# Designs tried in a protein design run: peptides against a protein of PDB entry 4M9S. Part 26

Target 1, 135 residues: chain A of PDB entry 4M9S
Amino acid sequence: SRGLVGVECITPYSYKSLAMALQRCVEVLSDEDRSALAFAVVMPPGVDIPVKLWSCVIPVDICSNEEEQLDDEVADRLKRLSKRGALLSGKRMPVLTFKIDHIIHMFLKHVVDAQTIANGISILEQRLLEIGNNN

## One batch from the design tools (peptide; aimed at target 1 Q23 V26 A38 V111)

Design b1_p20_5_s2 (made by RFdiffusion4, then SolubleMPNN; from b1_p20_5, 10 letters changed)
Fold by OpenDDE base, seed 2:
Structure b1_p20_5_s2 (fold): chain B 135 residues (1-135), chain A 20 residues (1-20)
Amino acid sequence: as target 1 above (135 residues)
Amino acid sequence: KEELEKAVKRAVENLKNWKV
């Protein structure tokens, strides 16, 4: 399963200190990492989410359709984001997970396009049903 | 969103339990 193809974002609060600081961090990201960060808004904040679930919504443009390769690529993106401190928090034990903090999630809710958010939620819900049926 | 959060939490727990 693959996530959305692209993300459109605006910065309505660029004059606020928090938003300005976050924008500077976001601006230095690659397009792929920035898209991954944007779609993190679909996840509930403060929850350790396994990479498998992240891969449901993080857009990946890879040639291979192998699920393992998808998870690896998603994990790499999330790892890079986690190295930037407050953006994401990663845990390796017992299962590789990533968590978005409330403050970052709040920021993303205001800058990520509303339709993109809605689409991401729909995709996540669909994928969760599929995962649930296969387990 | 609340329903989604609950669904994700359930899915997370199921996946953790499966891999442990």
Scores: peptide ipSAE 0.188, ipTM 0.757, DockQ to the pose 0.025
OpenDDE base, seeds 1, 3, 4, 5: peptide ipSAE 0.169, 0.134, 0.167, 0.132; ipTM 0.734, 0.701, 0.745, 0.710

Design b1_p20_5_s3 (made by RFdiffusion4, then SolubleMPNN; from b1_p20_5, 8 letters changed)
Fold by OpenDDE base, seed 1:
Structure b1_p20_5_s3 (fold): chain B 135 residues (1-135), chain A 20 residues (1-20)
Amino acid sequence: as target 1 above (135 residues)
Amino acid sequence: DEELKAAVERANQHLKSWKV
């Protein structure tokens, strides 16, 4: 999958200037960080999501199979995204969380390829079921 | 882990909304 497409975001909303700015921010990301951002589209906007849930969908190619190390690697990627403008917002207390705002989410819905979205949804659904069964 | 449970619920709601 391509993750984020290189075409300008087309939406029925009047935020073209913002979309252009966001597109530039996305273009300067590393491939890994851009991939992480693409999968943020499957998270509910405006919600502080614990790193554990992010780790369910953020692809990590090189990491340990230990859950704690996976969370740390995912957290590092999300931290980098949060430092790139308003792509994500991090919160450290009471637990480390990240959230995507509504406007960024709307942007991603139009620029992330359909296959990536479908894969992300499928993966998250499976992981949520597992979490529900284990807790 | 109340925050995780709440986030799971919100995520589930979001997925339902996406599929409809």
Scores: peptide ipSAE 0.590, ipTM 0.919, DockQ to the pose 0.035
OpenDDE base, seeds 2, 3, 4, 5: peptide ipSAE 0.587, 0.589, 0.584, 0.586; ipTM 0.917, 0.917, 0.916, 0.917

Design b1_p20_5_s4 (made by RFdiffusion4, then SolubleMPNN; from b1_p20_5, 7 letters changed)
Fold by OpenDDE base, seed 2:
Structure b1_p20_5_s4 (fold): chain B 135 residues (1-135), chain A 20 residues (1-20)
Amino acid sequence: as target 1 above (135 residues)
Amino acid sequence: DEELKKAVERANEHLKNWKL
């Protein structure tokens, strides 16, 4: 199964003057949206990532493991993040994708807690392997 | 899905580079 169903993560953030605006944007997010943003750190910057891949690492609180429900919830969170300044860039065509830019990614590398990063990497690695094996 | 395949490839590369 894909995703992090039932996982809730509270991520502490470091405050830097250079990233003050970004930090403020992060602070006003809901806990679930902030968690989603935190896990974006494990995605390659500058790459249009389909929602299906995002759903591998973004924690969601849903009972069903149905892909459609998972993708919809993840997409909603990513859409909200894309509305908050330059946190994410969404693209509808040819497929729904979201991209994290290099600056935001660098910011996240330094403000997302190490445990969250480690967990995200571990989970993504596993999910990527599963995706590859299903082809 | 071609877009997914490309993204997976880039993601794998990203993770490999992270460990370095």
Scores: peptide ipSAE 0.656, ipTM 0.934, DockQ to the pose 0.035
OpenDDE base, seeds 1, 3, 4, 5: peptide ipSAE 0.645, 0.650, 0.649, 0.645; ipTM 0.933, 0.934, 0.934, 0.931

Design b1_p20_6_s1 (made by RFdiffusion4, then SolubleMPNN; its pose is not in this set)
Fold by OpenDDE base, seed 5:
Structure b1_p20_6_s1 (fold): chain B 135 residues (1-135), chain A 20 residues (1-20)
Amino acid sequence: as target 1 above (135 residues)
Amino acid sequence: SLAAEVAAKLREQLAKLRER
């Protein structure tokens, strides 16, 4: 299974007010949404990422093994995150994509645990290889 | 394709993350 620990609340982030606001936003998330947010740290900031590529790293355990259902569940999680302040920004046209802002990404680099980052990197690398080979 | 272009950016980002 694709698993994740989550986002840490303690941060050395220099902007105290922003860090506090973001921590509060993270605290009210469900465990699933918080895990999805944690893996956003491995994505390049400022890039509109298709849901299919987000699904490579976001863990989904409750859906059937049908690929279409997995993408829908991931999209729902990302949509919820996009409604939580500046965590993510979504675009529906021409293709459904989500983007992490540079400031939020910098925050995540400080609060996401090292093991989660390492796992996310490994998972994404593997999935990208698989996608590349199947094209 | 958009997916291919983004995938290339992801690979680049992963390389940067490993080097830090």
Scores: peptide ipSAE 0.466, ipTM 0.896, DockQ to the pose 0.034
OpenDDE base, seeds 1, 2, 3, 4: peptide ipSAE 0.470, 0.456, 0.456, 0.448; ipTM 0.897, 0.894, 0.893, 0.893; seed 1 fails the geometry check

Design b1_p20_6_s2 (made by RFdiffusion4, then SolubleMPNN; its pose is not in this set)
Fold by OpenDDE base, seed 5:
Structure b1_p20_6_s2 (fold): chain B 135 residues (1-135), chain A 20 residues (1-20)
Amino acid sequence: as target 1 above (135 residues)
Amino acid sequence: SLAQAVAQALRESLAALRAR
């Protein structure tokens, strides 16, 4: 099972209500969108990240070998997440980017499986190396 | 490109995350 384990949000935070609300928002997501959200935990919060870099970590099971289609599919997922309250914030200009807020990121750090986080980091690092080599 | 600049920032953040 990839992504958010149905972890009881043991929030050490006085934000039990917020955590519960976020958990409900996560529960209504498709498995695919939930997985995308889970991997958002590897992104630094508060940073506008281009879709191309999101595509490095967001798993897409069925996409043509065309990188352009991958970015479009990832963008669609991120757009759906951005419509779910404060999960992500999209910016269209000058370049399409998405940002995870600190509060959401903090929530994800507690509810995303540790192995998923570790895998996401490894995947992202590998892809970033590839991008660096392909300058 | 913006992607390259952000990619470098991500590399740094990931390195910091692993060091913890």
Scores: peptide ipSAE 0.355, ipTM 0.861, DockQ to the pose 0.033
OpenDDE base, seeds 1, 2, 3, 4: peptide ipSAE 0.339, 0.351, 0.353, 0.351; ipTM 0.854, 0.860, 0.862, 0.861; seed 3 fails the geometry check

Design b1_p20_6_s3 (made by RFdiffusion4, then SolubleMPNN; its pose is not in this set)
Fold by OpenDDE base, seed 5:
Structure b1_p20_6_s3 (fold): chain B 135 residues (1-135), chain A 20 residues (1-20)
Amino acid sequence: as target 1 above (135 residues)
Amino acid sequence: SLSEEVSKKLRESLKKLRER
């Protein structure tokens, strides 16, 4: 399995009304889905991102030896998040993609632990290099 | 491919995010 342990999300409630609403949405998530949401902070807002690229940073607790299995698990998590209000928006055609909105992204930048963000950036950078070299 | 195009955007966005 691939995953990042110890994801911490602490909100300063800089914009109280929105932050409170989002916090409630986050609190009802499973630990796995909440972790996935945390790492969405490394994605640029407003961009439709293929599941393959999401799978570079979304932690998976199950042993997925096959890339296809990893993508399926990641897709399921992202689908669940997309059903939780405005956390994510998904598109099925032409390729399955998910997008984080600016408001949610701004929230995550404030509540996701700085080390988690740094780790997510490093992981994604590394995976992108690997993908680029293999193409 | 879509992944290639998005990958380029991601690389650029990550640089900006690191500079926050």
Scores: peptide ipSAE 0.498, ipTM 0.906, DockQ to the pose 0.034
OpenDDE base, seeds 1, 2, 3, 4: peptide ipSAE 0.495, 0.495, 0.498, 0.495; ipTM 0.904, 0.904, 0.905, 0.904

Design b1_p20_7 (made by RFdiffusion4)
Pose (drawn by RFdiffusion4):
Structure b1_p20_7 (pose): chain A 126 residues (1-60, 70-135), chain P 20 residues (1-20)
Amino acid sequence: SRGLVGVECITPYSYKSLAMALQRCVEVLSDEDRSALAFAVVMPPGVDIPVKLWSCVIPVLDDEVADRLKRLSKRGALLSGKRMPVLTFKIDHIIHMFLKHVVDAQTIANGISILEQRLLEIGNNN
Amino acid sequence: AEATEKALEGLEENLKKLEE
């Protein structure tokens, strides 16, 4: 209910809070990977979820979502690969409350909608 | 595309707030 700023203190670390650190990991990022990351906010954290359940909210056969999610986990270890049972990714929690009070307030609602939308279109496949 | 641009701009603005 306040993000990482709820716990920021003087610590043996050079950063007042972990968000100030993560700031850079996002700054060095490929402009698009900045995009895919900026959107993975609207995902469930600590939950393993498939490439297609990701192809819905991440921008551009759609494995390209996976490629971005791979660079994203290789570069700053921001995501998480889990090869089988099915090629799936995962967003951890700190790497989430970072994005919550950091990603543009609108883009949160837009991801929520673009998803409930593309979810419903997989509902129309049947 | 426009949503992506807005998301990137907003992300940059909030990253600058962390510098302050």

Design b1_p20_7_s1 (made by RFdiffusion4, then SolubleMPNN; from b1_p20_7, 12 letters changed)
Fold by OpenDDE base, seed 2:
Structure b1_p20_7_s1 (fold): chain B 135 residues (1-135), chain A 20 residues (1-20)
Amino acid sequence: as target 1 above (135 residues)
Amino acid sequence: DEIVKKANEGLKRSLEELKK
């Protein structure tokens, strides 16, 4: 299965106004959406990334082994994140993509657990290799 | 998918930067 176990994203730090606002946004997220946001840290900021690639790192605990089902679930989570302030920005054309902003990415690098980041990188690398080999 | 492939290559490069 491609799914990752959900990981809690904690923001215990006090920052200036922008960071505080972001922390509040994170705190009101569901566990699943918060986990999705945590793993967004492994994505390059400012780049429109297709949902298929997001699905390589976004934790999905319960889904079928069908890739389409996985992508749909991931897309739903990313869509919700895009509606929470400036967490993500979505684009439908030409294909459905999501982008993490530099500011958000910088925030996540400081607040996401180091082990979560390391795991996300490792899993993404593995999945990218698989995708590359199959294409 | 070509878009995915190109993005994949970009991601690989970005991951290397994250490791620094």
Scores: peptide ipSAE 0.310, ipTM 0.866, DockQ to the pose 0.033
OpenDDE base, seeds 1, 3, 4, 5: peptide ipSAE 0.307, 0.304, 0.308, 0.306; ipTM 0.865, 0.862, 0.865, 0.864; seed 5 fails the geometry check

Design b1_p20_7_s2 (made by RFdiffusion4, then SolubleMPNN; from b1_p20_7, 7 letters changed)
Fold by OpenDDE base, seed 2:
Structure b1_p20_7_s2 (fold): chain B 135 residues (1-135), chain A 20 residues (1-20)
Amino acid sequence: as target 1 above (135 residues)
Amino acid sequence: SEIVEQANEGLKENLKKLKE
């Protein structure tokens, strides 16, 4: 199962200009979308990442025998993020991918709590190993 | 998927950087 318990992320920081705007965007997100964004910090900035790999770290509260259903839920969250202040950039072809920009990534590195980052790294490492072993 | 496999390697590399 690739299901993860959602982690609530709150940004208590005060920033100037763009950072402040980003913080406001994050604060108005739903809990699940904000959690998804938080875990985006473990993704390499500027790289188009397939939804399947996003689903390795994005927390979902649904358990299904079908991996596709989990990917669909993750995709929906990422799509919403891409529409909210350009937090992510989506690409439909050739495969549905999402990318976190350097600016957003840098922001997240400073506002996402250390435990969330550590957990994201740990989970992603584990899931990637599992994928590799199953190939 | 070839794209997934390539991205996987990229993710692994990034994780190494994050752990530094």
Scores: peptide ipSAE 0.433, ipTM 0.901, DockQ to the pose 0.033
OpenDDE base, seeds 1, 3, 4, 5: peptide ipSAE 0.428, 0.431, 0.429, 0.434; ipTM 0.899, 0.900, 0.900, 0.901; seed 5 fails the geometry check

Design b1_p20_7_s3 (made by RFdiffusion4, then SolubleMPNN; from b1_p20_7, 12 letters changed)
Fold by OpenDDE base, seed 1:
Structure b1_p20_7_s3 (fold): chain B 135 residues (1-135), chain A 20 residues (1-20)
Amino acid sequence: as target 1 above (135 residues)
Amino acid sequence: KEIVERANEGLKKKLEELKK
């Protein structure tokens, strides 16, 4: 499975307090990392999710179609996001996973456009079915 | 948004199944 191609998202939302701080953090991200963060909104918050499943919705435009390379690229993006405070939390052991917290998820629900969310959910559902059927 | 919340429970269950 591979992620989305050619999709970039920007979070133009500006508000006081925590939202303002988060928006500032988002603004300094690269387009690719910002897109990765945007599509994190389709994941349920508070769940440790393996990189393979993140790769179902994280946009990758440059890497080859090899799953290993795609997963590595996705992992790198998620790692960078996890280093930005509360954007994501990562666990390397026993299995590499990333989790979006409820606060960040709530923020993203307000700043990511509805069509992007809908598309992301649809793609995730489709790819999850494919993964499940291949098990 | 509402669409996210509506899908969350189903996705959560599926994700947990795939983690096993």
Scores: peptide ipSAE 0.160, ipTM 0.764, DockQ to the pose 0.028
OpenDDE base, seeds 2, 3, 4, 5: peptide ipSAE 0.091, 0.099, 0.110, 0.110; ipTM 0.711, 0.709, 0.719, 0.716

Design b1_p20_7_s4 (made by RFdiffusion4, then SolubleMPNN; from b1_p20_7, 8 letters changed)
Fold by OpenDDE base, seed 2:
Structure b1_p20_7_s4 (fold): chain B 135 residues (1-135), chain A 20 residues (1-20)
Amino acid sequence: as target 1 above (135 residues)
Amino acid sequence: SELVERALRGLDENLAKLKE
């Protein structure tokens, strides 16, 4: 099992217009979905990212040793995020991917705390190295 | 997979930017 600690993404930031709407969307998320969104900041905007790569940074408290089950849980969270406003865009074919838009990414860069970003980077880099070494 | 490779390239680039 891969243990990733989720971090809440509730911020006291006050924004106008779109930013305010996005903040409200974030606040009504479940803790696990909000954590997933927070770590989405490490993903490149405008790029379709396979679920497998999302699973490298999305925190899952309870997961199987099987990667497939981990991916399924991650996919479910990302699907919920894609249904909440314009947080993510999902694509089912040819491969299940999710994409963060530039606007959302820019928002996250400003509202996600620096420690969470740093942790996300560290976790992602570590997981990518592991994947690379195992291939 | 080309999709995965493109994603990985994007990830690396984004990480580099975030570290600036």
Scores: peptide ipSAE 0.629, ipTM 0.940, DockQ to the pose 0.033
OpenDDE base, seeds 1, 3, 4, 5: peptide ipSAE 0.620, 0.628, 0.626, 0.620; ipTM 0.939, 0.939, 0.940, 0.940

Design b1_p20_8_s1 (made by RFdiffusion4, then SolubleMPNN; its pose is not in this set)
Fold by OpenDDE base, seed 5:
Structure b1_p20_8_s1 (fold): chain B 135 residues (1-135), chain A 20 residues (1-20)
Amino acid sequence: as target 1 above (135 residues)
Amino acid sequence: ELAKEVAEKLRERLKELRER
């Protein structure tokens, strides 16, 4: 399992209308979905990213070691996030992808702690290298 | 396929971010 403890988010922009609205959206998420959203910060905004690559950074507490099951669980989390309005946008065709918007990404950069971001980047780099090596 | 292409792009972007 690649489980991570849920992340608490603090923003210096708490009194700005956009930040307040986003905080409210984050507060109603489950711990798992909130954690997934936190790690979305490592992805570049505005890019349609396949679920396979999301699975490199999205923490899953309870999953099988089977890659397909991991991708399915990650996809379910991302789908739930996409149902929360502007948090993520999903695209089914031609391939299932998810995208984080610039505004949400900017918000996350301010509310997700630097260590979590650094860890997420490191994990992504390692996984991308593995994908490259495995062809 | 698409994942590989996007993966390469992500690797390059991460390298750039690390170098900045």
Scores: peptide ipSAE 0.344, ipTM 0.852, DockQ to the pose 0.030
OpenDDE base, seeds 1, 2, 3, 4: peptide ipSAE 0.236, 0.338, 0.337, 0.344; ipTM 0.760, 0.848, 0.847, 0.853; seed 4 fails the geometry check

Design b1_p20_8_s2 (made by RFdiffusion4, then SolubleMPNN; its pose is not in this set)
Fold by OpenDDE base, seed 5:
Structure b1_p20_8_s2 (fold): chain B 135 residues (1-135), chain A 20 residues (1-20)
Amino acid sequence: as target 1 above (135 residues)
Amino acid sequence: DLARAVAAALRAQLAALRAR
């Protein structure tokens, strides 16, 4: 399932060129990293988000029931995305966080499949309820 | 403070995405 659909953006030339560059960057991702990036569309842009909250939306195929291993795998995916230029910005101190920039988020809103967005919303809502009930 | 701010931002984002 391709979480990203190639949508031709009717945009200014600069945006079109950026979209094309970003599309190429996305195409060379692993399926897992591309999926993680697709689900980043449900995150608010420009906000430093702790890895634990990213783990609420990033699908991880780990057989381990240990939440710590899930957060580590998510952190590794986000770190790989952050190494591919402007896709994500990581901050290690004081707490490990990642943020999606507004421009990348705008791109994702145009190219991420509507069903993926809907699923990401549903998953995030469910996980936030679970976290909220445990506090 | 960060957790509360992030939670509020997440809720706002979800509401914005649902409105589309």
Scores: peptide ipSAE 0.403, ipTM 0.880, DockQ to the pose 0.034
OpenDDE base, seeds 1, 2, 3, 4: peptide ipSAE 0.393, 0.382, 0.401, 0.398; ipTM 0.879, 0.878, 0.878, 0.882

Design b1_p20_8_s3 (made by RFdiffusion4, then SolubleMPNN; its pose is not in this set)
Fold by OpenDDE base, seed 4:
Parts: C-alpha cells; structure tokens; sequence
Structure b1_p20_8_s3 (fold): chain B 135 residues (1-135), chain A 20 residues (1-20)
C-alpha cells in the first residue's frame, strides 16, 4: 500500500446551482473515490495528466506496491470519477490521461482541507523527485 | 514534448498552491 491513508475531503460548500450539484456528487462517492478526488486538487486544471502521475498522489491501500498494480487501481478510481458527470475527463489516446476541469478544481480548493492539500503537495513533490532520479 | 509540458504545468501548479 502507498499514499495517505485516512485523508478525507471536507464538503461544507453551501452554494446553489453548480456548487450544490457538485456537493451532492461528492457526498455519494465511496470514501476511496472521494479521497482520490480530493487529491486531484494538486493537479493543474485543464491539463491531461497521465495515470502514472495521478498515481503519485492518489492513495492506494488495497493493492501491492507493484507499480503496474498501483497504476491500474488508480486508473479504476479515476474512471469511476469520470462517470460522475464533470468530475474528471478521461482520454484514451495517445496515452490514458485524466483531466480535472477548472470549475471542479476551484470547488476542490475550497472544500478540501488545508492539511490534505499540504500533504498532497508534499507527496507529489517527493514522488516527482524519485521519478526524476530514476530516469 | 508532452511530458515536458506536463512537468512544467505540475511545477507551476505546486507553486500556486504553496502561495495560497
């Protein structure tokens, strides 16, 4: 297992219209999928991000630390999120990527707790350094 | 390259979040 176990997304948003709809979408997610969505806040909005990089921040505590298995699990979570309306957009070609919309990202910046954001930043930075050193 | 662009975007995003 890897990532940040026990990290959750806070959903105190009380706006009408889109924000309310997003709040409802988040509330019906499983804890695992909601956690994955929370960590999407560290990703640049509007950018197609390869699954490998998503796996740097999304916590996985079910599968082994084998990279292939981790990427598969992350991909499955992201696929589920992509089926929840506008939460994420998946692209299969040329490489499997997922993108968070600007509006969704703005929502997450407000509802994801500061500690989760800080942790996500730290983890992503660490993983990127590791990837860079191994290349 | 795509990878370089993504890497740049990630770095910039992290900087933005730290400054928040």
Amino acid sequence: as target 1 above (135 residues)
Amino acid sequence: SLSEEVAKALREQLEKLRAR
Scores: peptide ipSAE 0.564, ipTM 0.911, DockQ to the pose 0.033; fails the geometry check
OpenDDE base, seeds 1, 2, 3, 5: peptide ipSAE 0.562, 0.564, 0.562, 0.561; ipTM 0.910, 0.911, 0.911, 0.910; seeds 1, 2, 3, 5 fail the geometry check

## One batch from the design tools (peptide; aimed at target 1 Q23 A38 H110)

Design b1_p21_1 (made by RFdiffusion4; failed a check: the pose's geometry)
Pose (drawn by RFdiffusion4):
Structure b1_p21_1 (pose): chain A 126 residues (1-60, 70-135), chain P 21 residues (1-21)
Amino acid sequence: SRGLVGVECITPYSYKSLAMALQRCVEVLSDEDRSALAFAVVMPPGVDIPVKLWSCVIPVLDDEVADRLKRLSKRGALLSGKRMPVLTFKIDHIIHMFLKHVVDAQTIANGISILEQRLLEIGNNN
Amino acid sequence: EEEREETEEVIEKLRELFEEV
């Protein structure tokens, strides 16, 4: 209910809070990977979720979503790969409350909608 | 209070970077 700023203190760390640190990991990022990262906010954290349940909210055969989610986990270790039972990724929690009070307030609502939408279109496949 | 303001500025900078995308 306030993000990482709820716990920022003087620590042996050079950063007042972990968000100030993560700031850079996002700054060095490929412009698009900034994009895929900026959107994975509207994902369930600590939950393992498939490439297609991701192809819905990440921008651009759609494995390209996976490629981005791979660079994203290799560069700053921001996401998480889990090879089988099915090629799936995962958003950890700190790497989430970072994005919550950091990603543009609108883009949160837009991701919520683009998803409930593309979810419903997989509902129409049947 | 100063630490909070500095952190808010960092968050605004990140939001601006995300708006550029």

Design b1_p21_1_s1 (made by RFdiffusion4, then SolubleMPNN; from b1_p21_1, 9 letters changed; failed a check: the pose's geometry)
Amino acid sequence: DELRKELEEVYERMRELFRSV

Design b1_p21_1_s2 (made by RFdiffusion4, then SolubleMPNN; from b1_p21_1, 8 letters changed; failed a check: the pose's geometry)
Amino acid sequence: SEMEKELEEVYEKLRELFRKV

Design b1_p21_1_s3 (made by RFdiffusion4, then SolubleMPNN; from b1_p21_1, 9 letters changed; failed a check: the pose's geometry)
Amino acid sequence: SEAREELEKVYKKMRELFKSV

Design b1_p21_1_s4 (made by RFdiffusion4, then SolubleMPNN; from b1_p21_1, 10 letters changed; failed a check: the pose's geometry)
Amino acid sequence: SDLREELEAVYERLRELFRSL

Design b1_p21_2 (made by RFdiffusion4)
Pose (drawn by RFdiffusion4):
Structure b1_p21_2 (pose): chain A 126 residues (1-60, 70-135), chain P 21 residues (1-21)
Amino acid sequence: SRGLVGVECITPYSYKSLAMALQRCVEVLSDEDRSALAFAVVMPPGVDIPVKLWSCVIPVLDDEVADRLKRLSKRGALLSGKRMPVLTFKIDHIIHMFLKHVVDAQTIANGISILEQRLLEIGNNN
Amino acid sequence: TEEALEKVRELLKEAVEKALE
């Protein structure tokens, strides 16, 4: 209910809070990977979820979502790969409350909608 | 902290706007 700023303090670390650190990991990022990351906010954290359940909210056969989610986990270790049972990714929690009070307030709602939308279109496949 | 977060917000907003184009 306040993000990482709820716990920021003088620590042996050079950063007042972990968000100030993560700031850079996002700054060095490929402009698009900045995009895929900026959107993975609207995902469930600590939950393993498939490439297609990701192809819905991440921008551009759609494995390209996976490629971005791979660079994203290799570069700052921001995501998480889990090869089988099915090629799936996962967003951890701190790497989430970073994005919550950091990603543009609108883009949160837009990801919520683009998803409930593309979810419903997989509902129309049947 | 607030300044750092605002800088990131601006970058992410620019990236979202480019993605929408």

Design b1_p21_2_s1 (made by RFdiffusion4, then SolubleMPNN; from b1_p21_2, 7 letters changed)
Fold by OpenDDE base, seed 2:
Structure b1_p21_2_s1 (fold): chain B 135 residues (1-135), chain A 21 residues (1-21)
Amino acid sequence: as target 1 above (135 residues)
Amino acid sequence: VQEALERTRKLLAEAVEKALA
């Protein structure tokens, strides 16, 4: 199993002057998309990450734990984020990937709850180890 | 946060390589 299946994390945000424009974009997101964006902070900036690996940290509250459904839901959320300017950059070839920009990443490091970040990193590491052992 | 993130970079890089291969 991968990711935060069956859970929807509510991530608190803070306001800072250097990120007011980005904060405005965050405010108009749905709760689900905002949560996905929050957990994007655990990914290294500037790296094209496959959806499969994003699904290790993006919280998804779905009825089924099927891998394909999980990836589809995660992809939809990331796609919506990529349509909000520079929040994420999507790439379809050769594999569907998403990348977080350095500026966005820096913003998230300051506004996402520290415990949420820590938990996300821990979960990511656990899932990556499992994937590595199984493949 | 930064230190913890860096500890995951190697594992992530390997996973990315496998997923993109």
Scores: peptide ipSAE 0.350, ipTM 0.870, DockQ to the pose 0.033
OpenDDE base, seeds 1, 3, 4, 5: peptide ipSAE 0.215, 0.347, 0.349, 0.338; ipTM 0.771, 0.867, 0.870, 0.867

Design b1_p21_2_s2 (made by RFdiffusion4, then SolubleMPNN; from b1_p21_2, 6 letters changed)
Fold by OpenDDE base, seed 3:
Structure b1_p21_2_s2 (fold): chain B 135 residues (1-135), chain A 21 residues (1-21)
Amino acid sequence: as target 1 above (135 residues)
Amino acid sequence: TEEALERTRRLLAEAVRKALA
């Protein structure tokens, strides 16, 4: 999907209208995809982030604990989100990455509960440190 | 939480650079 960062706001009602549209998009998501979207708020907007790093915060409890399988499941969820409006932007080459738009991120900061955000930050930080220590 | 977010952003930036290098 195309990002909204470069879109010019020509009406004072653009934000409210966009928020309403985004809320409708969120409501039609599956529970697992909506959960993935919620944790996307932990990521900085406008940055192409590899799936491996997304897997540090996106919850997966169905597939095995194999890293390869976990990354695949995370990628599938992010791909579905990227097909829903401008929720995420995917890039396949040279490395599979996903990016959250500034507008979407701003929306999520206001609709995702504070505890979820705090937990996501804690989990992401912990796993990033582990990656840094082991690699 | 804002401070925590900033710390996380710094860690993530480093991880991204390493992953994309």
Scores: peptide ipSAE 0.345, ipTM 0.860, DockQ to the pose 0.034
OpenDDE base, seeds 1, 2, 4, 5: peptide ipSAE 0.345, 0.344, 0.223, 0.342; ipTM 0.859, 0.862, 0.779, 0.860

